# Peptides against a protein of PDB entry 9GMZ, part 50

Target 1, 343 residues: chain A of PDB entry 9GMZ
Amino acid sequence: TGFPLELLTRPATERLAYFENYTVAHPRLKEVYEILMRTIAEPAGASFIFVYGASGVGKTTLRLRVEQKLTELALPKLESDRARVPVVGIEAIAPESRYFNWKEYYTRALITLEEPLIDHKFDYGVRGISRDNFGKINVESKVVAPALRRALENALIHRHPDVFFVDEAQHFGKVASGYKLQDQLDCLKSLANMTGILHCLLGTYELLTFRNLSGQLSRRSVDIHFRRYCADSPEDVQAFKSVLLTFQQHLPLAETPNLVDHWEYFYERTLGCIGTLKDWLKRVLSDALDREATTITLKDLQKRALSVAQCQKMFKEIQEGERQLSETEADVQNLRSALGLGA

## One batch from the design tools (peptide; aimed at target 1 T23 A25 A239)

Design b2_p21_2_s3 (made by RFdiffusion4, then SolubleMPNN; its pose is not in this set)
Fold by OpenDDE base, seed 3:
Structure b2_p21_2_s3 (fold): chain B 343 residues (1-343), chain A 21 residues (1-21)
Amino acid sequence: as target 1 above (343 residues)
Amino acid sequence: SEMEELQKLAEEIEKETEELF
């Protein structure tokens, strides 16, 4: 069932918004979604979930859909427990400086945690944190990072979310020269341990550096690899083509474009990453709607494609991440064999 | 045909999309 045909008579903004909000439950997204939902429901003493994969694989989409589902599942309980927030999700910002800005992180986390609860006053136990008349959190410039951390710890304990999501979490790895990446990880561990809140870090393969630095985290973490589709797998190629067909049917245009015939070009310029594919199609759809075009052509696709140089850079980053995972899997097998457990 | 198989997979994805999202 394609897009609602009534959209063809609607404004370009509404047609674009339809496609923007449309999420394809592609096989890898479904698999990771089910694993993540199960892990959040039954963390089995885990304090961390690491979701890693290529840039543009769909990690933010995964987060948003899990946040939505957790919110829906919590609604009946939220009527009785007005203090509870079911889920909190933030994006870690790339530091402008050579080090991660913890003050900004804690401030953003506090703002996001309290945004759903405008009417509920909470004492953060920290001077210089207040709510305005609109329920927005105001943090005075004098409030230091350790005080904001205590405020966030108190807020997380009081609001008791099932999970705290941090998207683009590879940005925690950006430490100044002479600082230990371990100290950042120990800070996150301490926050999770002090609050009892499960943390889910979503990011690129750079998150593997965090996982490998702490043998203690490995015991309290669940790893979820959000894989791209690989062109060397016939099953993955078929899945990728089926996703193209699904998007083709959901582009609110008068004539359905033939995207499937161009699958190799789509694969070349997305590296099998469905988020990158969706963002590309969104840009092309926007251009088509602005021109009142009836369909999308290959020329329209080419105009908004990532450059070959961008794809080559992204592919090198993916290959390095996939290599590190493959080496880790081989090391586990070697360890099992050395222990006499069999391969 | 390849297209019939792709259409079937797309219908499965669409059904899963409606169920999950």
Scores: peptide ipSAE 0.586, ipTM 0.960, DockQ to the pose 0.918
OpenDDE base, seeds 1, 2, 4, 5: peptide ipSAE 0.421, 0.427, 0.584, 0.423; ipTM 0.925, 0.920, 0.959, 0.920

Design b2_p21_2_s4 (made by RFdiffusion4, then SolubleMPNN; its pose is not in this set)
Fold by OpenDDE base, seed 3:
Structure b2_p21_2_s4 (fold): chain B 343 residues (1-343), chain A 21 residues (1-21)
Amino acid sequence: as target 1 above (343 residues)
Amino acid sequence: SEEERLRKLAEEIERETKELF
């Protein structure tokens, strides 16, 4: 079934919002969603979940849908425990400086965890953290990173989320000269251990560098590879085409565009990444709605496509990440053979 | 046909979308 036909009489903003909020349960998203939900429900002593994949594969969409589901599942318990937050999700920001800003990270995490709608206010014992009249946290500039960390640790313990999400977590890899990436991992590990809260780091294939540096984290981590669709797999091509077919039915336009006939062009400009595809279609839909167009054309698509140069850069980054994973799989087989376990 | 297979896959995705999201 396509979009609600009533949307055709609604404002452009509502039509665009419908498409923005629409999430296709494509095979890879469903698979990763099910693994992630199961792992959150039964972490089996894991302290970390690593979700890695190409930029634009749909990691943020995955996070948001898991956050929604965990919130829905927690609603009956939240009536009795008003201090509890079911899930926390933040995006790690690329620092303007070459170095990860822990102060900013802790501040953002604390602000997100202490949403104004939480009736139960805790005192975290840190001077220079206040709440405004709306309950929003304000952090004074004088508050140092170690104090913010303690405040976040206390907040996580008291709010007891089922998981703490960090999107774009590859930005933790931006280490100052003289610091080791291991120190960043030890900081995260310490935060997870001190709070008892499961951490889920979502990011690009650069997260593999993070994972490989700590043999101790590997014992307490679950890895989830969010793969793109590959053009060399007939099954992946069929899945990608079926996603295009689904999206064309959910574009709130008077005439359903034929996106499937252009699947190769969509694949060329998205590299099989459904998030990139959705963002592209959103831009094109916005332009079409602004013009009061009945449909979208190939020219409309071309106007909002990523450039070939952008796609080539993204593809190189993907190939390097996929190569590293394939080498790791081969190394596991070699290790098993060397241990006498057989292939 | 390929078109029928795509339609079936899209219907499956729609069902799963309604169930999950």
Scores: peptide ipSAE 0.477, ipTM 0.936, DockQ to the pose 0.934
OpenDDE base, seeds 1, 2, 4, 5: peptide ipSAE 0.302, 0.308, 0.327, 0.292; ipTM 0.882, 0.883, 0.892, 0.877

Design b2_p21_3 (made by RFdiffusion4)
Pose (drawn by RFdiffusion4):
Structure b2_p21_3 (pose): chain A 343 residues (1-343), chain P 21 residues (1-21)
Amino acid sequence: as target 1 above (343 residues)
Amino acid sequence: SAVVETEAPSVPLSTPALLSK
């Protein structure tokens, strides 16, 4: 397989768009996707899905693909329920203040729930907020956060989304003190419990500070680790080389450059993160198409790679996250012994 | 725009994505 040969006659813009729209279902992403879809289809009391992963591992792409896939299920279901949004997805806003702005979060979440059939919803539940009949949801600055949250809860329980996505969930950790971390997530827990809607939280390894704050949160959450490819296990190396081969075969050029020969350097500057690899390859392809180059040279790759210091920070954070998320037989034995079960 | 997808060959995965509690 490979890129369509017709693209050679097309201008560089078509080649670049093709490569941008190209995706690879590498094993780690496939496994994480399968687990996430299975868990969304049947939460069974869980109120959170944590998706831990390094920067550039593909969390956003996973969110977008699962949103698109779930939207397909909604079309047959719509014949039964006219007013139902299948998936709602938003991004956590990094606050300018010391603490996360819950009022702005509620405002954006309610705004994202705009539908053309707004007549079905009627009143949101609290005065002061309504659509301006121009397709935009208007909220008043005098409306307080408890009333806005109550309106969001009513809107969510009416629309009943399958899953609620909060991309970049590490921004929830912006707090004014050292003790507010548990409350920051308890608020979202209460919102999810009352609305009966699973809140899937995606973020980098900084999200691990939101892991196990309390037993209640521990039971109300499901941990999904989007692990990068590690050079330690040969199977992951084989998979990383294989992803490079698929990219080598699928980037539009006159002749396919050799990328497997330079797999070590790619891993050095990408740490196995597939998104980081694709971004680099797309940048190199764009640089090459400017000069109409027939192949990719190592010099081109080196020109637009990542700095050593940046990769050192990436690896430090990844090591810390993998160390925190590691699970061994020793932990299972310790828990068995402490539980008094034995063996 | 259309999304184009290709599957990579599978390999054994020693570390699971779903974590236990």

Design b2_p21_3_s1 (made by RFdiffusion4, then SolubleMPNN; from b2_p21_3, 11 letters changed)
Fold by OpenDDE base, seed 2:
Structure b2_p21_3_s1 (fold): chain B 343 residues (1-343), chain A 21 residues (1-21)
Amino acid sequence: as target 1 above (343 residues)
Amino acid sequence: MEVIEVEDPEVPLHRPSLLRR
């Protein structure tokens, strides 16, 4: 089913907003969503979930979809438990310095956890944390990171989310030394253990370096690889073409563009990453709407495509991540063989 | 293999809001 035809008579802003809000439930997204939802429901003593994959694969879309679903599933219980927040999601910010800003992390986590409309105001037991007249948390500059941590621990215990999401979690690994990186892991591990809240870290393949530093985390973590579509897999190529078909039907234009016939060009410039594809199509759609164009042409696509140099850089980063995972899988097989367990 | 439309999620993605309380 294509876009609502009534959109063709609507303002360009509404047509663009339709496509921005439209999400294709592509096979890899559905698979990872099902695994993640199952793991959140049945963590089996895990304290961490790691979701890693290429930039632009769709990790943020996955997070938002899970956050939505957990919220929907919690709604009937939230009437009786006014203190509960079903899910918390934050994005980790890249450190401006050689040190991760824990104060900023805890502040953002508290602000996100404490939605203004939660009737049950929690006392954080920390001076300099207040709510304004709109219920928004205000954290005074004098509040130190250890106090914010205690406030977050108390808030997480009281609000008891099913999961705490940290997007762009590779930013925890952007510290000047391996020792400091271990300290960051131990800090997160301590927060998860003290609160009993499952943490889901979403990030690029740089997250693997962070994950591999702690053999203790490996025993209490679930790993989810959000793979891109690979051109060497006929099934993945078919899925990628199906995504292109779906997007072409949901572009609110008078004439349906033929994206599928250009699938190789789309693959070359997205590396099989659906988020990258969607963002490209958004830019092209915006340009088309600004021109009052009836369709999108190959020339319109080419104007907004990533450069070959950008694609080559991204592809090297992907290949390095995929290599590290393949080595880990081989290490498991070698360990099994060494233990006398068949392959 | 035939190219088919991918299933849509039942609910559009929006930021989860507890505003429906």
Scores: peptide ipSAE 0.040, ipTM 0.612, DockQ to the pose 0.069
OpenDDE base, seeds 1, 3, 4, 5: peptide ipSAE 0.029, 0.031, 0.021, 0.021; ipTM 0.591, 0.637, 0.562, 0.537

Design b2_p21_3_s2 (made by RFdiffusion4, then SolubleMPNN; from b2_p21_3, 9 letters changed)
Fold by OpenDDE base, seed 3:
Structure b2_p21_3_s2 (fold): chain B 343 residues (1-343), chain A 21 residues (1-21)
Amino acid sequence: as target 1 above (343 residues)
Amino acid sequence: SKVYEVEDPEVKLHKPALLSR
């Protein structure tokens, strides 16, 4: 099993697009997908889902696959309920200032809820929000953040998505002070509570700092740890090698490169993060296609690899996140033991 | 109860190739 051989006669853009759109159902992605889908179906009074893990572990891929599945499952109902949006997904933007730009967040969320193909016109009750002739939402510069929030609350209630995804959600935590971070958490809580819409925040381990500030969120949140593959686990190493084997079969090149024999080098430069691996291979494939190369070599891989210094920085961030989680697990066990609940 | 049957996301997810033992 491999890429369609007809791609070898197609333009480099189509060959690259094939690989870009190709997703491996690796064990950790499948596990987290199943947990997330079950939690969205049966939130059990949760208002938030936190999906955290290393940068490049595959959180965006997870989000996109869940969005696709939720859309597919909603199709029969969307025929009768033309106002409904099955899922909303946005990426949080890193603040340029010490303050999160709520106006931009609300605007982007509102634009995403109002797909041009939705015939059902909604009045937001806010002056300066309109649809253009193409059905695109226009927000006038004079519209203030509290008004945009009300518009988003009304839109979320009316469109009734099964979940609201926020990717790169650690950017909510990038504020100058702990009190401001609490205010942001309370803002998100209020939005989820007022709309009744489940929020899923996907982010790096920096999201844990944001999650931990509110003991009230923890009571109404589900945590999902999207783990990387670990080199000290034979099963994880085998899974990682299987992903490499799959990618080498799906690189649209005339000669299949041997990626598996270089698994340690791939692991060293990805830290077991499949998204980082995919992005690396995409860059290398693009370079190979630009050269009309028949295959990729170790030199081609080395040219586009993350530096050792970048990997060391990323690994320190991962180790800190994994440590915080391990301490939390130990604290839970200690609390249970102290309560006379068996381990 | 919206039981989302967690069908295997197989529709657009490809199972990793098994390394031949």
Scores: peptide ipSAE 0.042, ipTM 0.559, DockQ to the pose 0.044
OpenDDE base, seeds 1, 2, 4, 5: peptide ipSAE 0.025, 0.013, 0.030, 0.032; ipTM 0.455, 0.413, 0.578, 0.518; seed 4 fails the geometry check

Design b2_p21_3_s3 (made by RFdiffusion4, then SolubleMPNN; from b2_p21_3, 9 letters changed)
Fold by OpenDDE base, seed 5:
Order: structure tokens, then sequence, then C-alpha cells
Structure b2_p21_3_s3 (fold): chain B 343 residues (1-343), chain A 21 residues (1-21)
């Protein structure tokens, strides 16, 4: 099983798009997907879900797959309830300033929630929010953040999504003081409480700081760890090799490259992160297609690999996140033991 | 008429190929 052979006669753009749109359902992605879908269906009074893991582990791919599935499941109900949006997903933007731009966040959330295809126009009661002739939301520069928040609260209540996704959510934490981080969390809590909408924050291990700062969030949140593959686990190494085998079969090239024989080099430069692996292979495929090459060589891989210095930095960030989680798991176990609950 | 069109094409999920031992 591989790519459709007819792609070999198609333009480079179509061949690249095929690989870009191709997703491997690797074991960790499947596990986190099943937990996340179950938690969205039965939040049990949770207001937040935190999905944390290494940069490039595949969190955006997870989000997009859940958004698709929630949309598919909602389709029969959307025929009768034309006001409903089944899911909304945005990416948090890194602030250019020392402060998170809430005005920009609310604007992006409103634009994403109010897709042009929604027949039922909602009046937000806010002057300077309008729809163009294509149904796209326009926000005038004069509209202040508190007014945009009220508009978003009303829109979320009216559209009633099953979940509100925020990708790259560690950007809420890019404030100069821990106190400002608490203010961001209180703002998000208030939005979730006012709307009754479940929020899912996806991000790096920097999201653990959000969990630790709010003992009230921990009581109303579900935590999901999206783990990388570890080279010290035979099962994880086998899973990583199986992903390489799958990707080599789905690279739309005339000759199938042998990626599996280079698995150690792929592991060294991805740290077991499948998103990082896919992005690397996409860059290498693009270069190969531009040269009309029949296959990919080790030299082509080396040209587009992350540097050793980049990998060392990423690995330190991963080790710190994994350490914090391991300590937390040990603390929970110690607490259970001290309470006379079995380990 | 699709009341809700996901603008992005459905990303297909594929199972990893098993390495034949």
Amino acid sequence: as target 1 above (343 residues)
Amino acid sequence: SKVYEVEDPAVPLHRPALLRR
C-alpha cells in the first residue's frame, strides 16, 4: 500500500499536496485522540482540557483530526440547527510586546467562529463589528477588547460548539511575570464559565506552568500528555520505524527511498517527534520534486535536517517537561500511599 | 446543501505499516 501511482504524472504541487495532507495514525496520536474525543463527549464538569507535549510531536494534527470528527458527528444535527457551530479552533499568536494581545485573540476567535457559510446572521450588539458581502466578520480598529470579549461570549453561547480549541497556547504564558500568567488564566476561566463552553489548550510543556499556578484550574481541568517516542523503549523504536516505513511508501517518487535503514539518524534529528519528521520529509520532498529527482538520498536528508544545536535545545526542553511530569506522577503515588490507597 | 463545509479537505488518517519481521 502506497501513494496513488498516477501522482507520478501529476504536477509537483499536487504531489507535494498529497504528502502534506497525508497523516499517519501512529500509536501516540491514536491514544491521545481517543482520550481527547472521550473527554469532549463527557467532560464531567471540566471547563478545560490541557494537551501538552514536545514541539513537533503532532498537536496541530491532533486538533485538526478532532475538528473534522466533531464536524462529521454534528452534520445530522446541523441540518435542523443552522445556528450551531460544532467546533472552533484558533492558534494563539506570540505577542510582539511583553503582553498577550487579547484584542487580537478575540478578533481571531470571532472571525473563525463566524464562518461565512452560516446563514443565521447574529447581531453581537457591538458597534464596529460587521459582516461584509461575503459574510466575513470585520472588526473596526476602534472596538476595544472588553467589547470584543462580550461579542465572543454571545457568539459562543449562540453557536454552542462542543469545544473551543486554542493551539500554541504556551503563548498565553509569554508574559514577564508569573502574576500576569495568573491574570491570563483567570481571563480564560471567566470566558469558559460565562459561555459554558469547554476549552482545550494545546501547547508545549510550558503549559505545565498554567496547571501549577491555578489549583482551581486543576480541579476543573483534564490533562493529556502527548508523548514522543523514546529510543530506550523497544516498542517506541518499533513504532517510530513503522512510521518511517509508512512515509517512505507515501512519498510520491518513482523510486521508493529506504528511510527505515536510517532510523537512528531520523531519531537523532527529530527526537521521536512525528510532526518534526513529517516537516523534514516535506522539505526534502519539495527539493526532490524541484530537481525532478526519482528518489531521496541521505545527502538530500542531511541538507534539510535540523542542526545538532537545534536538536540539543529541543531535547533540553523535552527533558525538563518529562522530568516535571515524572515528579508529579511520583507525588501523586506518594500521596495515594500516604492515604492508604493502593499504589 | 452542506450546511457546514470544512474549508480544509479532510486529512486522511492512515495506520502505520508494520515492519515484517
Scores: peptide ipSAE 0.023, ipTM 0.509, DockQ to the pose 0.043
OpenDDE base, seeds 1, 2, 3, 4: peptide ipSAE 0.012, 0.013, 0.021, 0.021; ipTM 0.491, 0.491, 0.522, 0.575

Design b2_p21_3_s4 (made by RFdiffusion4, then SolubleMPNN; from b2_p21_3, 8 letters changed)
Fold by OpenDDE base, seed 3:
Structure b2_p21_3_s4 (fold): chain B 343 residues (1-343), chain A 21 residues (1-21)
Amino acid sequence: as target 1 above (343 residues)
Amino acid sequence: SEVHEVEAPEVPLKRPALLRR
């Protein structure tokens, strides 16, 4: 299987767009997808799902796949329930200050939840929130964060999504003090409890620091570790090579590049993170298309690779996250043993 | 070990526009 050969006669923009939209259902993505879909269907009184893993592991791809599937599953019900939005997904913005911008968060959530084409419009009961002539939500600058929160609570209750996704959720943890971080957790917890909407926070291992500050969230949360591929696992190496093979066949070039023979170099510069791999190949493909090149060379790969210094930094962040999880797993085993629960 | 292709989802991951015009 490969890319449609007709793409070779198409503009570079269409060829690049094909690869951008192409997704590999790699084993770790499939596993986490199945766990996440089951958890959304049967939250068992959970108010939060935490999906954590390395930067570039594929969390955004996971979110988009789940959003697609939840939308597909909801289509038959949306014909009768025109008020419903099956899923809402936003990306958290890194705060410019040591304070999280809740006003911006609530505004973006409202804009995302209130699609312009939704037939069933309701009044938010908040002065300065309106729809324009195109049905787009407009929020006046005078609207304060508590009013936007009430509007979002009402919108979430009325639209009743199966899940609210927040991507890059580690940005909630980027606060000046542990006290303010607890207040943010309590704010999110209150929003989930008041609306009855399950929240899924996707983020880096920095999300663990945020997650661990609230013992109360721990009682009402499901944790999903989105692992990278590890070079010390033969099975993970084989899966990573299979991903490279799949990508090389889906690069819309006249000559199929041999990516698999360079698997160690790809692993060195991606740390086993498939999102990082895809983004790298996308940059290299763009350069190749701009040059009307027939294939991709090792020199083309090297030109767009992350530096060794960048990889070393990312690897330290991964090792710290993986260490914290391993310590937590050991602590659980020690607790079970101390309780007289067999291992 | 032989390297095999990984399955791809049938539908490209586009942002679900819930409401198509």
Scores: peptide ipSAE 0.063, ipTM 0.659, DockQ to the pose 0.076
OpenDDE base, seeds 1, 2, 4, 5: peptide ipSAE 0.031, 0.028, 0.028, 0.026; ipTM 0.622, 0.666, 0.499, 0.610; seed 1 fails the geometry check

Design b2_p21_4 (made by RFdiffusion4)
Pose (drawn by RFdiffusion4):
Structure b2_p21_4 (pose): chain A 343 residues (1-343), chain P 21 residues (1-21)
Amino acid sequence: as target 1 above (343 residues)
Amino acid sequence: AAAEETTERRENLTTPTEVAV
């Protein structure tokens, strides 16, 4: 397989768009996708899905793909329920203040729930907020956060989305003190419990500070780790080389450059994160198409790679996250002994 | 604007190619 040969006659813009739209279902992403879809289809009391992963591993692409896939299920379902949004997805806003702005979060979450059939919803539940009949949801600055949250809860329980996505969930950790971390997630827990809607939280390894704050949160959450490819296990190395081969075969050029020969350097500057690899390859392809190059040289790759210091910081954070998420037989034995079960 | 951009990105998604390991 490979890129369509017709693209050679087309201008560089078509080649670049093709490569941008190209995706690879590498095993780690496939497994994480399968787990996430299975868990969304049947939460069974869980109120959170934590998706931990390094920067550039593909959390956003996973969110978008699962959103698109779930939207397919909604079309047959719509014949039964005319007013139902299948998936709602938003991004956590990094606040300018010391603490996360819950009022702005509620405002943006309610705004994202705009539909053309707004007549079905009628009143949101609290005065001071309504659509301006121009397709935009208007909220009043005098409306307080408890009333806005109540309106969001009513809107969510009416629309009943399959899943609620909060991309970049590490921004929830912006707090004014050292003790507000548990409350920051308890608020979202209460919202999810009352609305009966699973809140899937995606973020980097900084999200691990939101892991096990309390037993209630521990039970109300499901951990999904989007592991990067590690050079330690040969199987992961084989998979990383294989991803490079797929990219080598699928980037539009006159002749396919050799990328497997330079797999070590790619891993050095990407740490196995597939998104970081694709971004680099796309940048190199764009640089090459400017000069109409027929192949990719090592010099081109080196020109637009990542700095050593940046990769050092990436690895440090990744090591800390993998160390915190590691699970061994020793932990299972310790838990068995402490539980008094034995063996 | 940000919602529109995200919709555009989602619509531009194609079927992925699987990796043979």

Design b2_p21_4_s1 (made by RFdiffusion4, then SolubleMPNN; from b2_p21_4, 13 letters changed)
Fold by OpenDDE base, seed 3:
Structure b2_p21_4_s1 (fold): chain B 343 residues (1-343), chain A 21 residues (1-21)
Amino acid sequence: as target 1 above (343 residues)
Amino acid sequence: SELEERKARIAALQEPVEVEV
């Protein structure tokens, strides 16, 4: 079934919003979703989950879907536990300097944990954290990062979310020196250990460098690879074509565009990343709606495509990440063989 | 109820993800 036909008579804003809110449940998303949900339910002493994959593979969509499901599952428990926040999700900000802004991170996490309708106004125990008349947290500029950390630790313990999500977590790794990066990992590890809250870091393959710096995190982390679709796999090509067909049916246009016939061009400009595909189609749909077009043409797609240079850069980053994982898998097999455990 | 309002608000903080298979 396609989009609701009534949308064709609706404003462009409603038509665009429909497509923006639409999510294809593609095979890789389902697989990673199931693994992530099981790991959150049964962390088996893990303190961290690392979800890594290409930029635009759909990690943010995965996060939002898991947050929605964890919220749904927690709603009945909120009757007996009024202090609980089901899940916390933030995006890590790229540092403007060679230093990660921990003050901003803690502030954003605290703001996300503040729910105005929670009966029990939690005292953060920190001077310069207040609530406005609307219940929104205000953090005074004088509040230092160690104080905000203590406030966050106390808030996480009191609100006891099932998981703390950090999207774009590769931004923790954007530090000038290996020792400072280790200190940041130790800081996050300490936060997870002190609060008892499972942390899920979602990021690009740059997150592998961050993950591999701490041999101690390796013992208490679960790794989830969110793979792109590969053109050398017939099954992956078929899945990618199926996603194109689904998007084709859910573009709220009078004439259904034939996206599937252009699958190679879509693959070339998305590298098999469904998030990149969706964002491309959103831009093209917006342009089509602005001109009151009945359909989308190849020329419309070409106007909003990533450049070949952008795709080449992204592909190099993907290949390096996939190579590192393949080497790690080979090393595990070699170790097993050397131990006499078999492949 | 205040509880139902809270539940609705928590749910509304999550972007609606329509997942079609």
Scores: peptide ipSAE 0.178, ipTM 0.730, DockQ to the pose 0.126
OpenDDE base, seeds 1, 2, 4, 5: peptide ipSAE 0.029, 0.057, 0.128, 0.046; ipTM 0.617, 0.640, 0.716, 0.609

Design b2_p21_4_s2 (made by RFdiffusion4, then SolubleMPNN; from b2_p21_4, 12 letters changed)
Fold by OpenDDE base, seed 3:
Structure b2_p21_4_s2 (fold): chain B 343 residues (1-343), chain A 21 residues (1-21)
Amino acid sequence: as target 1 above (343 residues)
Amino acid sequence: SELEERRRRIASLTEPVEVEV
């Protein structure tokens, strides 16, 4: 099924919003979604889930879908448990300084946990945290990071989400020294342990550095690799073409563009990352709607494509991440062989 | 109802996404 044909008579803003809100349930997204949902339901003593993959693979889309599903599943329980928040999701901000801003992180987490309509409002036990008349949290500038942490611990315990999502979690790793990175991980580990709340960190392959630094985190973490589609796999190429076919059917234009015939160009400029593909198509759709165009052309695609230089940079980052994973798999096999466990 | 409004508020914490299955 394509887009609702009535959209062709709607404002450009509504047509664009339709496509922005549209998600293709592609094979890799479904696979990772199922693994993540199972792991959240049965963490088996894990305190962390790491979801890593290329930038633009669709990790934010995965998070939002899981958040939606966990919310839906919790709705019946929220009638009896008025204090509960089913899921929390935040995005980690890239620090402007050399150091991760924990105050900002805790403040954003607290704001996200605040549901103005929740009946059981609790005191955070910290002076300088208040609620306005609309239930919005206000944090005074004088409140220090350790106090905000205690407030967040209390909030997480009281609201008891099934999982705490942190998107763009590689930003925790933007620390000038390995020692400070370990301190950051120990801080997160302590927060998860103190609250009993499962943490899911979503990010780039830079998250693998976190996995390697703490043998204690590795014992309490589940790893989920969100793979891109690879051009050397006929199955992956077919899946990528199917995604293009689906997107061309859901572009709210009078004439369906032929995206599939340009699959190699789409692959070249997205590296098999569906989020990158969607964002590209959103930009091109916006331009087409602004011109009241009936369709999208190859020239329209070329105007909004990532440059070859950008793609080459992104591809190097992907290759390094994929290499590190392959080396880890080889190390596991070598360890098994050395232990006398058959390969 | 207050419960429906709460459900709406919680649901609004996620970006609405349409999944084609």
Scores: peptide ipSAE 0.027, ipTM 0.581, DockQ to the pose 0.116
OpenDDE base, seeds 1, 2, 4, 5: peptide ipSAE 0.025, 0.022, 0.025, 0.020; ipTM 0.560, 0.584, 0.543, 0.561

